Peptides against a protein of PDB entry 4BOS. Designs and how they scored, part 9

Target 1, 163 residues: chain A of PDB entry 4BOS
Amino acid sequence: PVLTRTVVPADNSCLFTSVYYVVEGGVLNPACAPEMRRLIAQIVASDPDFYSEAILGKTNQEYCDWIKRDDTWGGAIEISILSKFYQCEICVVDTQTVRIDRFGEDAGYTKRVLLIYDGIHYDPLQRNFPDPDTPPLTIFSSNDDIVLVQALELADEARRRRQ
Target 2, 163 residues: chain A of PDB entry 4BOS as posed
Amino acid sequence: PVLTRTVVPADNSALFTSVYYVVEGGVLNPACAPEMRRLIAQIVASDPDFYSEAILGKTNQEYCDWIKRDDTWGGAIEISILSKFYQCEICVVDTQTVRIDRFGEDAGYTKRVLLIYDGIHYDPLQRNFPDPDTPPLTIFSSNDDIVLVQALELADEARRRRQ

## One batch from the design tools (peptide; aimed at target 1 A10 D11 W73)

Design b1_p11_8_s2 (made by RFdiffusion4, then SolubleMPNN; from b1_p11_8, 4 letters changed)
Fold by OpenDDE base, seed 5:
Structure b1_p11_8_s2 (fold): chain B 163 residues (1-163), chain A 11 residues (1-11)
Amino acid sequence: as target 1 above (163 residues)
Amino acid sequence: SPVNTGSFLVP
């Protein structure tokens, strides 16, 4: 089995497309972004005490209007929200540092999904199997540390290509 | 873009 990267469009919504891909078991749908943005806005609006200006960097209402724009980028705040919503760890391997940032690691989730990030773009990761009739896997056990090693290998190779 | 500063990761 080999961990591989699926390149999604760089259309300002790559984070949402990538998360949707991995949590839905490998479904590529760039049109998912508007509804995912609204989902995040709804969650943020529902808890202004937790999602305060200190967390958002702007008022709750301003953030909701901002994230629903089709040209704004998601990041750590949106990943943490989506981790809670989908009840899984979201592990992001960074090709600039060759490190994995884990979201939801303290929540006790039994599942994890993986993204690869280069500083401006997110892509989803999947495990391919030798049997071509076995579909790729995007949802892993939170105990599967081998997939994390493979993700670091992908990030290291990507970094070397930019050197 | 200043509009897209939210794409950062927080370890």
Scores: peptide ipSAE 0.080, ipTM 0.782, DockQ to the pose 0.165
OpenDDE base, seeds 1, 2, 3, 4: peptide ipSAE 0.059, 0.075, 0.065, 0.065; ipTM 0.758, 0.780, 0.757, 0.778

Design b1_p11_8_s3 (made by RFdiffusion4, then SolubleMPNN; from b1_p11_8, 4 letters changed)
Fold by OpenDDE base, seed 5:
Structure b1_p11_8_s3 (fold): chain B 163 residues (1-163), chain A 11 residues (1-11)
Amino acid sequence: as target 1 above (163 residues)
Amino acid sequence: PPVNTGEFLKP
């Protein structure tokens, strides 16, 4: 089995497309972003005490209006929210540092998904199997440490290629 | 200036 990267469009919504891909078992749908932006805005609006101005860098209402724009980027805040919503760890491997940041690691989730990040773009990761009849896997056990090693190897290769 | 931050900063 080999961990591979699926390149999604660089259309300002790559984070949402990538998360949707992995949590839905490998479904590429670039049109998912508007609904996911609305979902995040709804969650943020529902808990202004937790999602404070200190966390958001702007008022709760300003953030909700901002994230619903089609040209604004998602980041760590949105990943944290989506991890909670989908009840899974979201592991992000960074090609610039060759390090993995785990979101939701303290929640006791049994599943994890993986993204690769280069500083300005997110892509989803999947495990391909030698049997062509076995579909790629995007949702892993939170005990699967091999996939994290494979993600680091993939990120290191990407760093060496400057991609 | 354009405001478009999706920085990878873990909360």
Scores: peptide ipSAE 0.041, ipTM 0.721, DockQ to the pose 0.153
OpenDDE base, seeds 1, 2, 3, 4: peptide ipSAE 0.038, 0.040, 0.041, 0.039; ipTM 0.719, 0.718, 0.724, 0.731

Design b1_p11_8_s4 (made by RFdiffusion4, then SolubleMPNN; from b1_p11_8, 4 letters changed)
Fold by OpenDDE base, seed 5:
Structure b1_p11_8_s4 (fold): chain B 163 residues (1-163), chain A 11 residues (1-11)
Amino acid sequence: as target 1 above (163 residues)
Amino acid sequence: GPVNTGSFLVP
């Protein structure tokens, strides 16, 4: 078994496309972004006390209008929200630092998904099996530490290619 | 162009 990267379009919505891919078991759908943006906006709007200006960097209403634009980028705030919504850890391996940032790690989720991030773009990760008839796996056990090691190996290789 | 103020990861 090997962990591989699926390159999604760099269309300003790569985070949403990548998350959708892994949580839906390997479904590539770049058209999912508008609805995911609306989902996030609705969640944020529903709890202005938690999603305060201090967290968002702008008013609750301004954030909701901002995130629903088709050219704004998602990041840590959106990942945290999506982790809670899908009830899974979202692990992001950063190719610039060769680190894994875990979102939802303290929530007690039994499942985790993995993304790879290079500072400006997100892609999903999947495990491919030797048997070509066995579909790739995108949802892992939160106890699977081997997949995290493999993700770090991918990030390290990506970093070396840029040097 | 794209607005990328929210694209960052928080360690």
Scores: peptide ipSAE 0.072, ipTM 0.778, DockQ to the pose 0.181
OpenDDE base, seeds 1, 2, 3, 4: peptide ipSAE 0.052, 0.050, 0.055, 0.057; ipTM 0.751, 0.755, 0.750, 0.761

## One batch from the design tools (peptide; aimed at target 1 N12)

Design b1_p12_1 (made by RFdiffusion4)
Pose (drawn by RFdiffusion4):
Structure b1_p12_1 (pose): chain A 163 residues (1-163), chain P 12 residues (1-12)
Amino acid sequence: as target 2 above (163 residues)
Amino acid sequence: EFIRETPLAGEA
């Protein structure tokens, strides 16, 4: 089986669309983004002690309004929140310098999902099977460290191809 | 509980 990127629309919401795709087992639905952003705002507003002005670069309320727009980009804050909500490890494979940032690293989730990130775009990763009957898989066991190795190599290859 | 340094958020 081969680790594969599926290209989602680069409409400013790719982070949410990519996370949704992988946690829902391979469903592409761009319309999920507004609701996922509202979920983020709900969680950020619920903990102003943690989501401080220093962390957000603005007031808690300003951040909530900002993330609810259709043109702002999700990042580490959003990913950390989505990892907990969905109760899975979210592994972002960064093709800029070829590394993996593992959200939910120490929460002992049983599940793991992967996104590929080039500094501008987010796309979901999935495992494809050469058997006509076996659909792609987007959710992996936390014990499954080999998929992380394959993702690192895909990151190397993706970096070479992009250059 | 912490927030990682990257990836960074942005906008159009």

Design b1_p12_1_s1 (made by RFdiffusion4, then SolubleMPNN; from b1_p12_1, 7 letters changed)
Fold by OpenDDE base, seed 4:
Structure b1_p12_1_s1 (fold): chain B 163 residues (1-163), chain A 12 residues (1-12)
Amino acid sequence: as target 1 above (163 residues)
Amino acid sequence: RSIPASPKEGEA
């Protein structure tokens, strides 16, 4: 089995598309972003004490309005929220540093999903199997550390290609 | 323009 990258559109919503892809088992739907943005806004709005201006960089209300725009970009805040919402660890491998940041790692989730990030774009990762009739896997056991190694290898190769 | 935040950048 090989870990591969599925390139999603660079349409300002790559994070949302990528997360949706992996948590839904490999469904590519670039149109998912508006609803996911609304989901983020709803969660942020629901807890203004936690999602404070200090965390958001703007007022809670302003952030909610901002993230619902179709041209604003998600980041670590959104990943953290989506990890909690989908009850899974979201592992992001960075091709610039060849490091993995694990969101939700302390929550005790049994599942993990993986994204690859290059500093300006997110893509989902999937495990492909030799048997063409076996669909790719996007949801892994949180105990599957082999997939993390494979993600690092993939990121390292990506980094080398840019050098 | 807006850009995605790195995991560590937007974490805290």
Scores: peptide ipSAE 0.051, ipTM 0.754, DockQ to the pose 0.148
OpenDDE base, seeds 1, 2, 3, 5: peptide ipSAE 0.051, 0.048, 0.048, 0.050; ipTM 0.747, 0.745, 0.747, 0.749; seed 3 fails the geometry check

Design b1_p12_1_s2 (made by RFdiffusion4, then SolubleMPNN; from b1_p12_1, 8 letters changed)
Fold by OpenDDE base, seed 3:
Structure b1_p12_1_s2 (fold): chain B 163 residues (1-163), chain A 12 residues (1-12)
Amino acid sequence: as target 1 above (163 residues)
Amino acid sequence: RSIPASPKEGSA
């Protein structure tokens, strides 16, 4: 099996598109972003004590208004929220540093999904199988360390291509 | 244009 990248549009909502892709088992829907943004805002608004200014860098209300804009970019905060919402570990491999940040790693989730990040864009990752009739896998066991190794290899190759 | 925040370990 090979881990591969699906390039999603660079439309300011690549994080949401990428997360939706992997948690839905490989459904590419660039139109999912507005609802994903609203989902994030709803979650944040529902718990102002947890999602404080210290976490958000702005007031709860300001963040909710901000994240619902179609030109604002999601990041670590949104990944953390989505990890909890979808009850899965979200692993992000960075092509610039060739490191993986694991969100939700201490929550005891049995599943993990993977994104690749280059500093300005998020894409989803999937495992392709030799059997062409077997659809790609986007949801992995949280014990599957092989997929993390493959993600690092993919990131390292991406880094080398930029050199 | 906004830039996506880098993922950081330790985020809740």
Scores: peptide ipSAE 0.055, ipTM 0.767, DockQ to the pose 0.141
OpenDDE base, seeds 1, 2, 4, 5: peptide ipSAE 0.056, 0.052, 0.053, 0.053; ipTM 0.771, 0.765, 0.766, 0.762; seed 1 fails the geometry check

Design b1_p12_1_s3 (made by RFdiffusion4, then SolubleMPNN; from b1_p12_1, 7 letters changed)
Fold by OpenDDE base, seed 2:
Structure b1_p12_1_s3 (fold): chain B 163 residues (1-163), chain A 12 residues (1-12)
Amino acid sequence: as target 1 above (163 residues)
Amino acid sequence: RSIPATPKEGSA
C-alpha cells in the first residue's frame, strides 16, 4: 500500500475540505467549507468558558464571526476543535519541517486521519491499495505508526522538490 | 491574505 496526497483547491478553505475528505472516508467536497465553518463557530459559541479570548486571541463572538467568513484560514485551533468533534486524532505532517503534529494524541481516540501541510496549504492523505477493488483508506488505527512513517517520507520528498 | 496558524502553535 502507498500513501498518496489528494490535492484540494487552494480557496482559503483547504483545511476544512481536507478534514472533511479524510473523516468522511475520501469524499472530496469543496462546498463543505461553509458548513464546516459554521460547525466550528457553533462549537466555540457553545462553550465561551473554554473557548476564551486567551485561547482565541479575540472575543468568542468575534472569532465566530471571523471563522464563518469565506476567506479566513483555519489552523491549529480549528484542527483541535475538529479532532474533538470527530473523535479522532488528526495528524498533520509539515513539509517545511518534516515533522508530524498530532492533535488529540492524549484523548485516547482509536482512529487517526492525516493531512499534509506546507505552511500555506492543507491536503488530505490516503492509503491506496494494490487491489483495485479495495477503495483508498483515510481513517487509520491510532496505533498504525507505519502510516506516520509513510507520511514523513512523503513530506520529505515534497520538501526536497521545493529545495 | 491571512496566514493559517501552523500546527501546534495555535492549539489550545
Scores: peptide ipSAE 0.054, ipTM 0.761, DockQ to the pose 0.152
OpenDDE base, seeds 1, 3, 4, 5: peptide ipSAE 0.053, 0.051, 0.046, 0.051; ipTM 0.761, 0.755, 0.738, 0.757; seed 1 fails the geometry check

Design b1_p12_1_s4 (made by RFdiffusion4, then SolubleMPNN; from b1_p12_1, 7 letters changed)
Fold by OpenDDE base, seed 2:
Structure b1_p12_1_s4 (fold): chain B 163 residues (1-163), chain A 12 residues (1-12)
Amino acid sequence: as target 1 above (163 residues)
Amino acid sequence: MSIPERPKEGSA
């Protein structure tokens, strides 16, 4: 089994597309972004006490309007929200630093998904199996440390290609 | 042309 990336469009919504891909078991749907944005806005709007201006950098309402724009860049805040919503760790391997940031690591989730990030773009990761009849895996055990090692290897290779 | 995303750091 090998860990591979699926390149998604760089259309300002690559984070949402990537998350949707991994949490839905490998479904590539760039058209999911508007709904994903609305989902995040709904979650934020539902808890203005937690999602305060201090966290959002703007008022709750302003954030909700902002995140629903089709050109809004997703980042750590959105990853954290999606981690909570899907009840899984979202592990992001950074090709610039060859490090993994684990969102939701303290929540006790039993599952994890993986993204690869280069500083300006997110892609989803998947495990491919030698049996062609076995579909790729995108949802892993939160105890699967091998997949994290493989992600680091993939990131290191990507970094070397840019040197 | 690649469109940049926000940083992932800060809310783990």
Scores: peptide ipSAE 0.061, ipTM 0.743, DockQ to the pose 0.127
OpenDDE base, seeds 1, 3, 4, 5: peptide ipSAE 0.053, 0.052, 0.055, 0.058; ipTM 0.741, 0.730, 0.748, 0.741; seed 4 fails the geometry check

Design b1_p12_2 (made by RFdiffusion4)
Pose (drawn by RFdiffusion4):
Structure b1_p12_2 (pose): chain A 163 residues (1-163), chain P 12 residues (1-12)
Amino acid sequence: as target 2 above (163 residues)
Amino acid sequence: SLLDTHPSGEPP
């Protein structure tokens, strides 16, 4: 089986669309983004002690309004939040310098999902099977460290192809 | 920290 990127629309909501794709087992639905952003705002507003002005670069309320827009990009804050909400590890494979940032690293989730990130775009990763009957898999066991190795290599390859 | 790895952003 081969680790594969599926290209989602680069409409400013790719982070949410990619996370949704992988946690829902391979469903592409761009319309999920407004609801996922509202979920983020709900969680950010619920903990102003943690989501402080220093962390957000603006007021808690300003951040909530900002993330609810259809043109702002999700990042680490959003990913950390979505990892907990979905109760899975979200592994972002960064093809800029070829590394993996593992959200939910120490929460003992049983599940793991992967996104590939080039500094501008987010797309989901999935495992494809050469058997006509076996659909792609987007959720992996936390014990499954080999998929992380395959993702690192895909990151190397993706970096070479992009250059 | 992990929160510093993939910042939130906007189009240029």

Design b1_p12_2_s1 (made by RFdiffusion4, then SolubleMPNN; from b1_p12_2, 4 letters changed)
Fold by OpenDDE base, seed 1:
Parts: C-alpha cells; structure tokens; sequence
Structure b1_p12_2_s1 (fold): chain B 163 residues (1-163), chain A 12 residues (1-12)
C-alpha cells in the first residue's frame, strides 16, 4: 500500500474540497465548497459563546458572512470545526516544515483523515492498494501511525523536490 | 492565534 496525493483545484476552496474528499471516502467534488462553508457558518452561529470574537478575529456574524464567500480562505478554525462535525481527527502534513498538525487529537475519535499542505494549497491523501480493483482508502484508524509516517515521507520528498 | 496559523490554499 502506498500513500498518494490527489491534486484538487486551486480555486480558493481546496481545503473544503480536500476535506470532503477524504471524509466521503474519495469523492472528488469541487462543487462541495458552498455547502461546507454554509455548514461551518451554521455551526459557528449556533454557539456564539464558544465561537467568540476572540477566537474568530471578528464578530460571529461577520465570520459567518465572510466564510460563506466563495473566495475566502479557510484554515485551522475551519479544520477544527470540520473535525468535530465529522467526528474524526484531521491530520495536516506540511511540506514546508515536514510536520503534522493534528486536529481533534484529544477528542478520542477512532478515525483519522489526512491532508497535505504546501503553504498555499491543500490536497487530500489516500492509500492505494496493489490490487487495482480495491478502491483507495481515505479514512484510517486513529491507531494507524504508519500512515502518519508515510505522510511525513511524502512531505519530505515534496520539500526536497522544491529545493 | 494558533487557529489562524494554517490558512486555506491560495489560487494562483
């Protein structure tokens, strides 16, 4: 089995596309972003005490309006929210630092998904199997630390190629 | 904040 990267469009919504891809088992749908943005806005709006201005950097209402724009960037806040929503750990491997940021790691989730981030773009990661008839895996056990090692290897390789 | 450290990808 090999961990591989699926390149998604760089259309200002690559984070959402990537998350959707992995949590839905490998479904590439660049049109998913509007719905995911609305989902995040709904969650944020539902708990203004938790999602405070201190966390959001803007008022709850302003954030909700902002994130629903088709050209605004998500980030760690959105990843955290999506982790909670999908009840899975979201692991982001950074090709610039060769580090993994784990979201939801303390929540006790049994599943994890992986994204690769290069500083300006997100892509989903998947495990490909030798049997061509076996579909790639995007949802891993939270106990599967091998996949994290493989992700780091991919990141390191990517970094070296850009050197 | 740490929650802002990882931005979403930028379109070319």
Amino acid sequence: as target 1 above (163 residues)
Amino acid sequence: SLLDRIPEGEAP
Scores: peptide ipSAE 0.047, ipTM 0.730, DockQ to the pose 0.484
OpenDDE base, seeds 2, 3, 4, 5: peptide ipSAE 0.043, 0.044, 0.038, 0.047; ipTM 0.742, 0.741, 0.707, 0.732; seeds 4, 5 fail the geometry check

Design b1_p12_2_s2 (made by RFdiffusion4, then SolubleMPNN; from b1_p12_2, 5 letters changed)
Fold by OpenDDE base, seed 1:
Structure b1_p12_2_s2 (fold): chain B 163 residues (1-163), chain A 12 residues (1-12)
Amino acid sequence: as target 1 above (163 residues)
Amino acid sequence: SLLDRIPEGSAP
């Protein structure tokens, strides 16, 4: 099995597209972003005490309006929210630092999904199998540390290509 | 922190 990257459009919503891809088992839907943005806004709006200005960097209402724009970039806050919503770890491997940031690691989730990030763009990762008739896997066991090693290898290779 | 390493913002 090989961990591979599926390139999604760089349309300001790559994070949402990537998350949707992995949590839905490999469904590429670039049109998913508006709904996901709305979902995040709804979650944030539902708990203004938790999602405070200290967390958001702006008022709760301002954030909700901001994240629903089609040209604003999601980041760690949104990943954290989506991890909680989908009840899975979201592991982001950074090609610039060759590090994995794990979101939801302390929640006891049994599943994890993986994204690759280059400082600007997010893409989803998937495991391809030797049998061409076996569809790629995007949802892994949280005990599957091999996939994390493979992600680091993939990131390291990507970093070397840019040097 | 994790929040600092994966930024959010507007398109450049």
Scores: peptide ipSAE 0.038, ipTM 0.702, DockQ to the pose 0.813
OpenDDE base, seeds 2, 3, 4, 5: peptide ipSAE 0.035, 0.034, 0.034, 0.034; ipTM 0.694, 0.692, 0.701, 0.711

Design b1_p12_3 (made by RFdiffusion4)
Pose (drawn by RFdiffusion4):
Order: structure tokens, then C-alpha cells, then sequence
Structure b1_p12_3 (pose): chain A 163 residues (1-163), chain P 12 residues (1-12)
């Protein structure tokens, strides 16, 4: 089986669309983004002690309004939040310098999902099978460390191809 | 469009 990127629209919401795609087992639905952003705002507004002005670079309310727009980009805050909500490890494979940032690293989730990130775009990763009957798989066991190795290599190859 | 720098995980 081969680790594969599926290209979602680069409409400013790719982070949400990509996370949705992998946590739902391979469903592409761009319309999920406004609801996922509202979910983020709900969680950010619920903990102003943690989501402080220092962390957000603005007021808690300003951040909530900002993330609810259709043109703002999700990042580490959003990912950390979505990892907990979905109760899975979200592994971002960064093809800029070829590394993996593992959200939910120490929460003991049983599940793991992967996104590929080039500094500008997010796309989901999935495992494709050469068998006509076996659909791609987007959710992996937390014990499954080999998929992380394959993702690092895909990151190397993706970096080479992009250059 | 607007964005913020990417960083590692946030922990409470």
C-alpha cells in the first residue's frame, strides 16, 4: 500500500477540509469549514485564561470573529483544538524542512490521522490499496509508527518534486 | 486572505 495525497481546494479553509476528510474516514466536503470554524470559536471563547491575548495576538473575541471568517487560515491553535474534539492524534507532515508535528502526542488517543503541509497548503493523506475492493484508509492506529515513516519519506519526495 | 505563523502543538 502507498501513502497518497488527495488535493482539496485551496480556498483558505484547506486545514478544516483536510482534517474533516481524514477524521470522517475519507469524505471530501468543503461545506464543513464554516461549522468547524464556529466550533473553534466556541472552544477558544470558553477558555480565555489559556487562549490569552499573548497566545492569540489579539483579544479572545477578536480571534473568534477572525477564525469564523471564510478567508482566514487555520493553524496550530486550530489543530490542537480539533485533535481533542475528535479525540485523535493529528500528525502534520511539514514538507518545508521535512518533519512531523504530532498534535495529541501525549493524550493516549488510539487513533492517528495525517495531513501534509507545505507552508501554504494543507491536504489530507490516506493509505491506498492495490486491491479493487479495499477503499483507502485515513485513520491509523497510534501503534502504527510505520505510517509515520512512510509520511516522512513522502515529505522528502514531495519536497524534491516541488523544487 | 489572512494567516498566522505556523507553530508546534499547544498544551494547557
Amino acid sequence: as target 2 above (163 residues)
Amino acid sequence: SESLPYTGPYHH

Design b1_p12_3_s1 (made by RFdiffusion4, then SolubleMPNN; from b1_p12_3, 7 letters changed)
Fold by OpenDDE base, seed 4:
Structure b1_p12_3_s1 (fold): chain B 163 residues (1-163), chain A 12 residues (1-12)
Amino acid sequence: as target 1 above (163 residues)
Amino acid sequence: SSSEPFSGPLVK
């Protein structure tokens, strides 16, 4: 089995598209972003004590309005929220540093999903199998550290291609 | 461009 990258559109919503892809088992739907943004806004609005201005960098209301725009970019805040919502660890491998940041790692989730990030774009990762009749896997056991090694290898190769 | 890390601060 090989870990591969599925390139999603660079349309300001790549994070949401990528997360949706992996948590839904490999469904590519660039039109998912508006609902994903609304979901995040709803979660943030529901807990202004936790999602404070200190965390958001803006007031709770301002953030909610901002994230629902079709041209604003998601980041670590949104990943953390989505990890909690989908009850899975979201592992982001950075091609610039060849490091993995694990969101939700302390929550005790049994599942993990993987994204690859280059500093300005997110793409989802999937495990492909030799048997063409076996669909790619996007949701892994949180105990599957082999997939993390494969993600690092993939990121390292990507970094080398840019150098 | 996006802010760091990953376009925003960590929330864990």
Scores: peptide ipSAE 0.050, ipTM 0.775, DockQ to the pose 0.391
OpenDDE base, seeds 1, 2, 3, 5: peptide ipSAE 0.047, 0.047, 0.047, 0.048; ipTM 0.759, 0.730, 0.770, 0.746; seed 1 fails the geometry check

Design b1_p12_3_s2 (made by RFdiffusion4, then SolubleMPNN; from b1_p12_3, 6 letters changed)
Fold by OpenDDE base, seed 1:
Structure b1_p12_3_s2 (fold): chain B 163 residues (1-163), chain A 12 residues (1-12)
Amino acid sequence: as target 1 above (163 residues)
Amino acid sequence: SSSEPYSGPLYK
């Protein structure tokens, strides 16, 4: 088995598209972003004490309005929220630093999904199997550390290619 | 984990 990336559109919503892809088992749906944004806004709005201005960098209301725009970028806060919502660890491998940020790592989730990030764009990662009739896997065991090693290898290769 | 978390910029 080999870990590969699926390139999703660079339309300002690549994070949401990528997360949707992996949590849904490999479904590419670039139109999923609006609902994903609304979901995040709903969660944030539901708990203004937790999602405070200190965390958001703006008022709760301002954030909700901002994240629902189709041209705003998701980041760490959105990944954290989505990790909690989908009850899975979201691992992001950064091709610039060749490091993995693990969101939800202390929540005790049994599942993990992986994204690859280059500083401006997110793509989903998947495991491809030798049997072409076996669909790729996007949801891994949180105990599967091999996939993390493979993700780092992909990131390192990507970094070298840019040099 | 990396030393810097990812931010959400306004524009690409």
Scores: peptide ipSAE 0.043, ipTM 0.742, DockQ to the pose 0.081
OpenDDE base, seeds 2, 3, 4, 5: peptide ipSAE 0.040, 0.040, 0.039, 0.045; ipTM 0.720, 0.738, 0.742, 0.741; seeds 3, 5 fail the geometry check

Design b1_p12_3_s3 (made by RFdiffusion4, then SolubleMPNN; from b1_p12_3, 6 letters changed)
Fold by OpenDDE base, seed 4:
Structure b1_p12_3_s3 (fold): chain B 163 residues (1-163), chain A 12 residues (1-12)
Amino acid sequence: as target 1 above (163 residues)
Amino acid sequence: SSSEPYRGPLYK
């Protein structure tokens, strides 16, 4: 079993594409972004008390309009929201720092998914199996710490390639 | 670009 990276398009929506990929069990669909952006906007709009200007950096309405643009980048806010929506921990391994940030870690989710981030691009991670009849795994147990170790190894290798 | 965590630059 090997943890591998699936490169998704760098079309300003790689975060959404990557999240969709892992939470749907390995479905690559770059066309998912518009709906996911609308989903974010809907959730943000539904709770203006929490998603305040202090959190968003702009008014709730402005943020909703902004995130629905096809050229705006999602970030930690979107990852947090998507973690809640899909009821899973989203682990982001950063190739620049070789660090994993876990979103939703305090929610008690039993499942986790993994993304790899280099500062300007997100890609999904999956576990491949030697048995060709066993499909890749993108949804892991939140107790599976081995996958986190493997993610760090991938990030470390990526960092070494750039340095 | 944005200084927010995990948010990359916007396409103009």
Scores: peptide ipSAE 0.065, ipTM 0.741, DockQ to the pose 0.097
OpenDDE base, seeds 1, 2, 3, 5: peptide ipSAE 0.054, 0.051, 0.057, 0.058; ipTM 0.734, 0.732, 0.734, 0.741

Design b1_p12_3_s4 (made by RFdiffusion4, then SolubleMPNN; from b1_p12_3, 6 letters changed)
Fold by OpenDDE base, seed 4:
Structure b1_p12_3_s4 (fold): chain B 163 residues (1-163), chain A 12 residues (1-12)
Amino acid sequence: as target 1 above (163 residues)
Amino acid sequence: SSSEPYSGPLKR
């Protein structure tokens, strides 16, 4: 089995499209972003004590209005929220540093999904099997450390191509 | 007020 990248549109909502892809088992739906943005805003608005200005970098209301725009980019805050919502680790391999950031790693989730990030764009990762009748896997065991090694290899190859 | 389009950083 090999870990591969599915390129999603660079339309400012690639994070949401990528997360949706992996948590739904490999469904590409770029139209999912508006609802996912609203979901995040709803979660943030529901707990202003936790999602404080100190965490958000802006007031709770300002953040909610901001994230619901169709041209704003999600990052660590949004990934953390989505990790909690979907009850899984979200592992992001960074091609600039060849490192993996694990969101939700302390929550005790049994499942993990993987994204690849180049500093601007997010794409989802999937495991392809040699059997053509076996569909790609996007949801992994949180004990599957082999997939993390494969993600690092994929990121390292991407970095070398940009040299 | 709203902020300009922005990419949030990864967790470090």
Scores: peptide ipSAE 0.043, ipTM 0.723, DockQ to the pose 0.240
OpenDDE base, seeds 1, 2, 3, 5: peptide ipSAE 0.042, 0.038, 0.041, 0.047; ipTM 0.734, 0.719, 0.754, 0.765; seed 5 fails the geometry check

Design b1_p12_4 (made by RFdiffusion4)
Pose (drawn by RFdiffusion4):
Structure b1_p12_4 (pose): chain A 163 residues (1-163), chain P 12 residues (1-12)
Amino acid sequence: as target 2 above (163 residues)
Amino acid sequence: SLLDEYPAMEGL
């Protein structure tokens, strides 16, 4: 089986669309983004002690309004929140310098999902099978460390191809 | 920290 990127629209909501795709087992639905952003705002507003002005670069309320727009990009804050909400490890494979940032690293989730990130775009990763009957898988066991190795290599290859 | 890795930003 081969680790594969599926290209989602680069409409400023790719982070949410990519996360949704992998946690829902391979469903592409761009319309999920406004609801996922509202979920983020709900969680950010619920903990102003943690989501401080220093962390957000603005007020808690300003950040909530900002993330609810259809043109702002999700990042680490959003990813950390979505990992907990969905109770899975979210592994971002960064093709800029070829590394993996593992959200939910120490929460003991049983599940793991992967996104590929080039510094501008987010797309989901999935495992494709050469058998006509076996659909792609987007959710992997936390014990499954080999998929992380394959993702690092895909990151190397993706970096070479992009250059 | 992990939160410093992928900042949220303005889109295109």

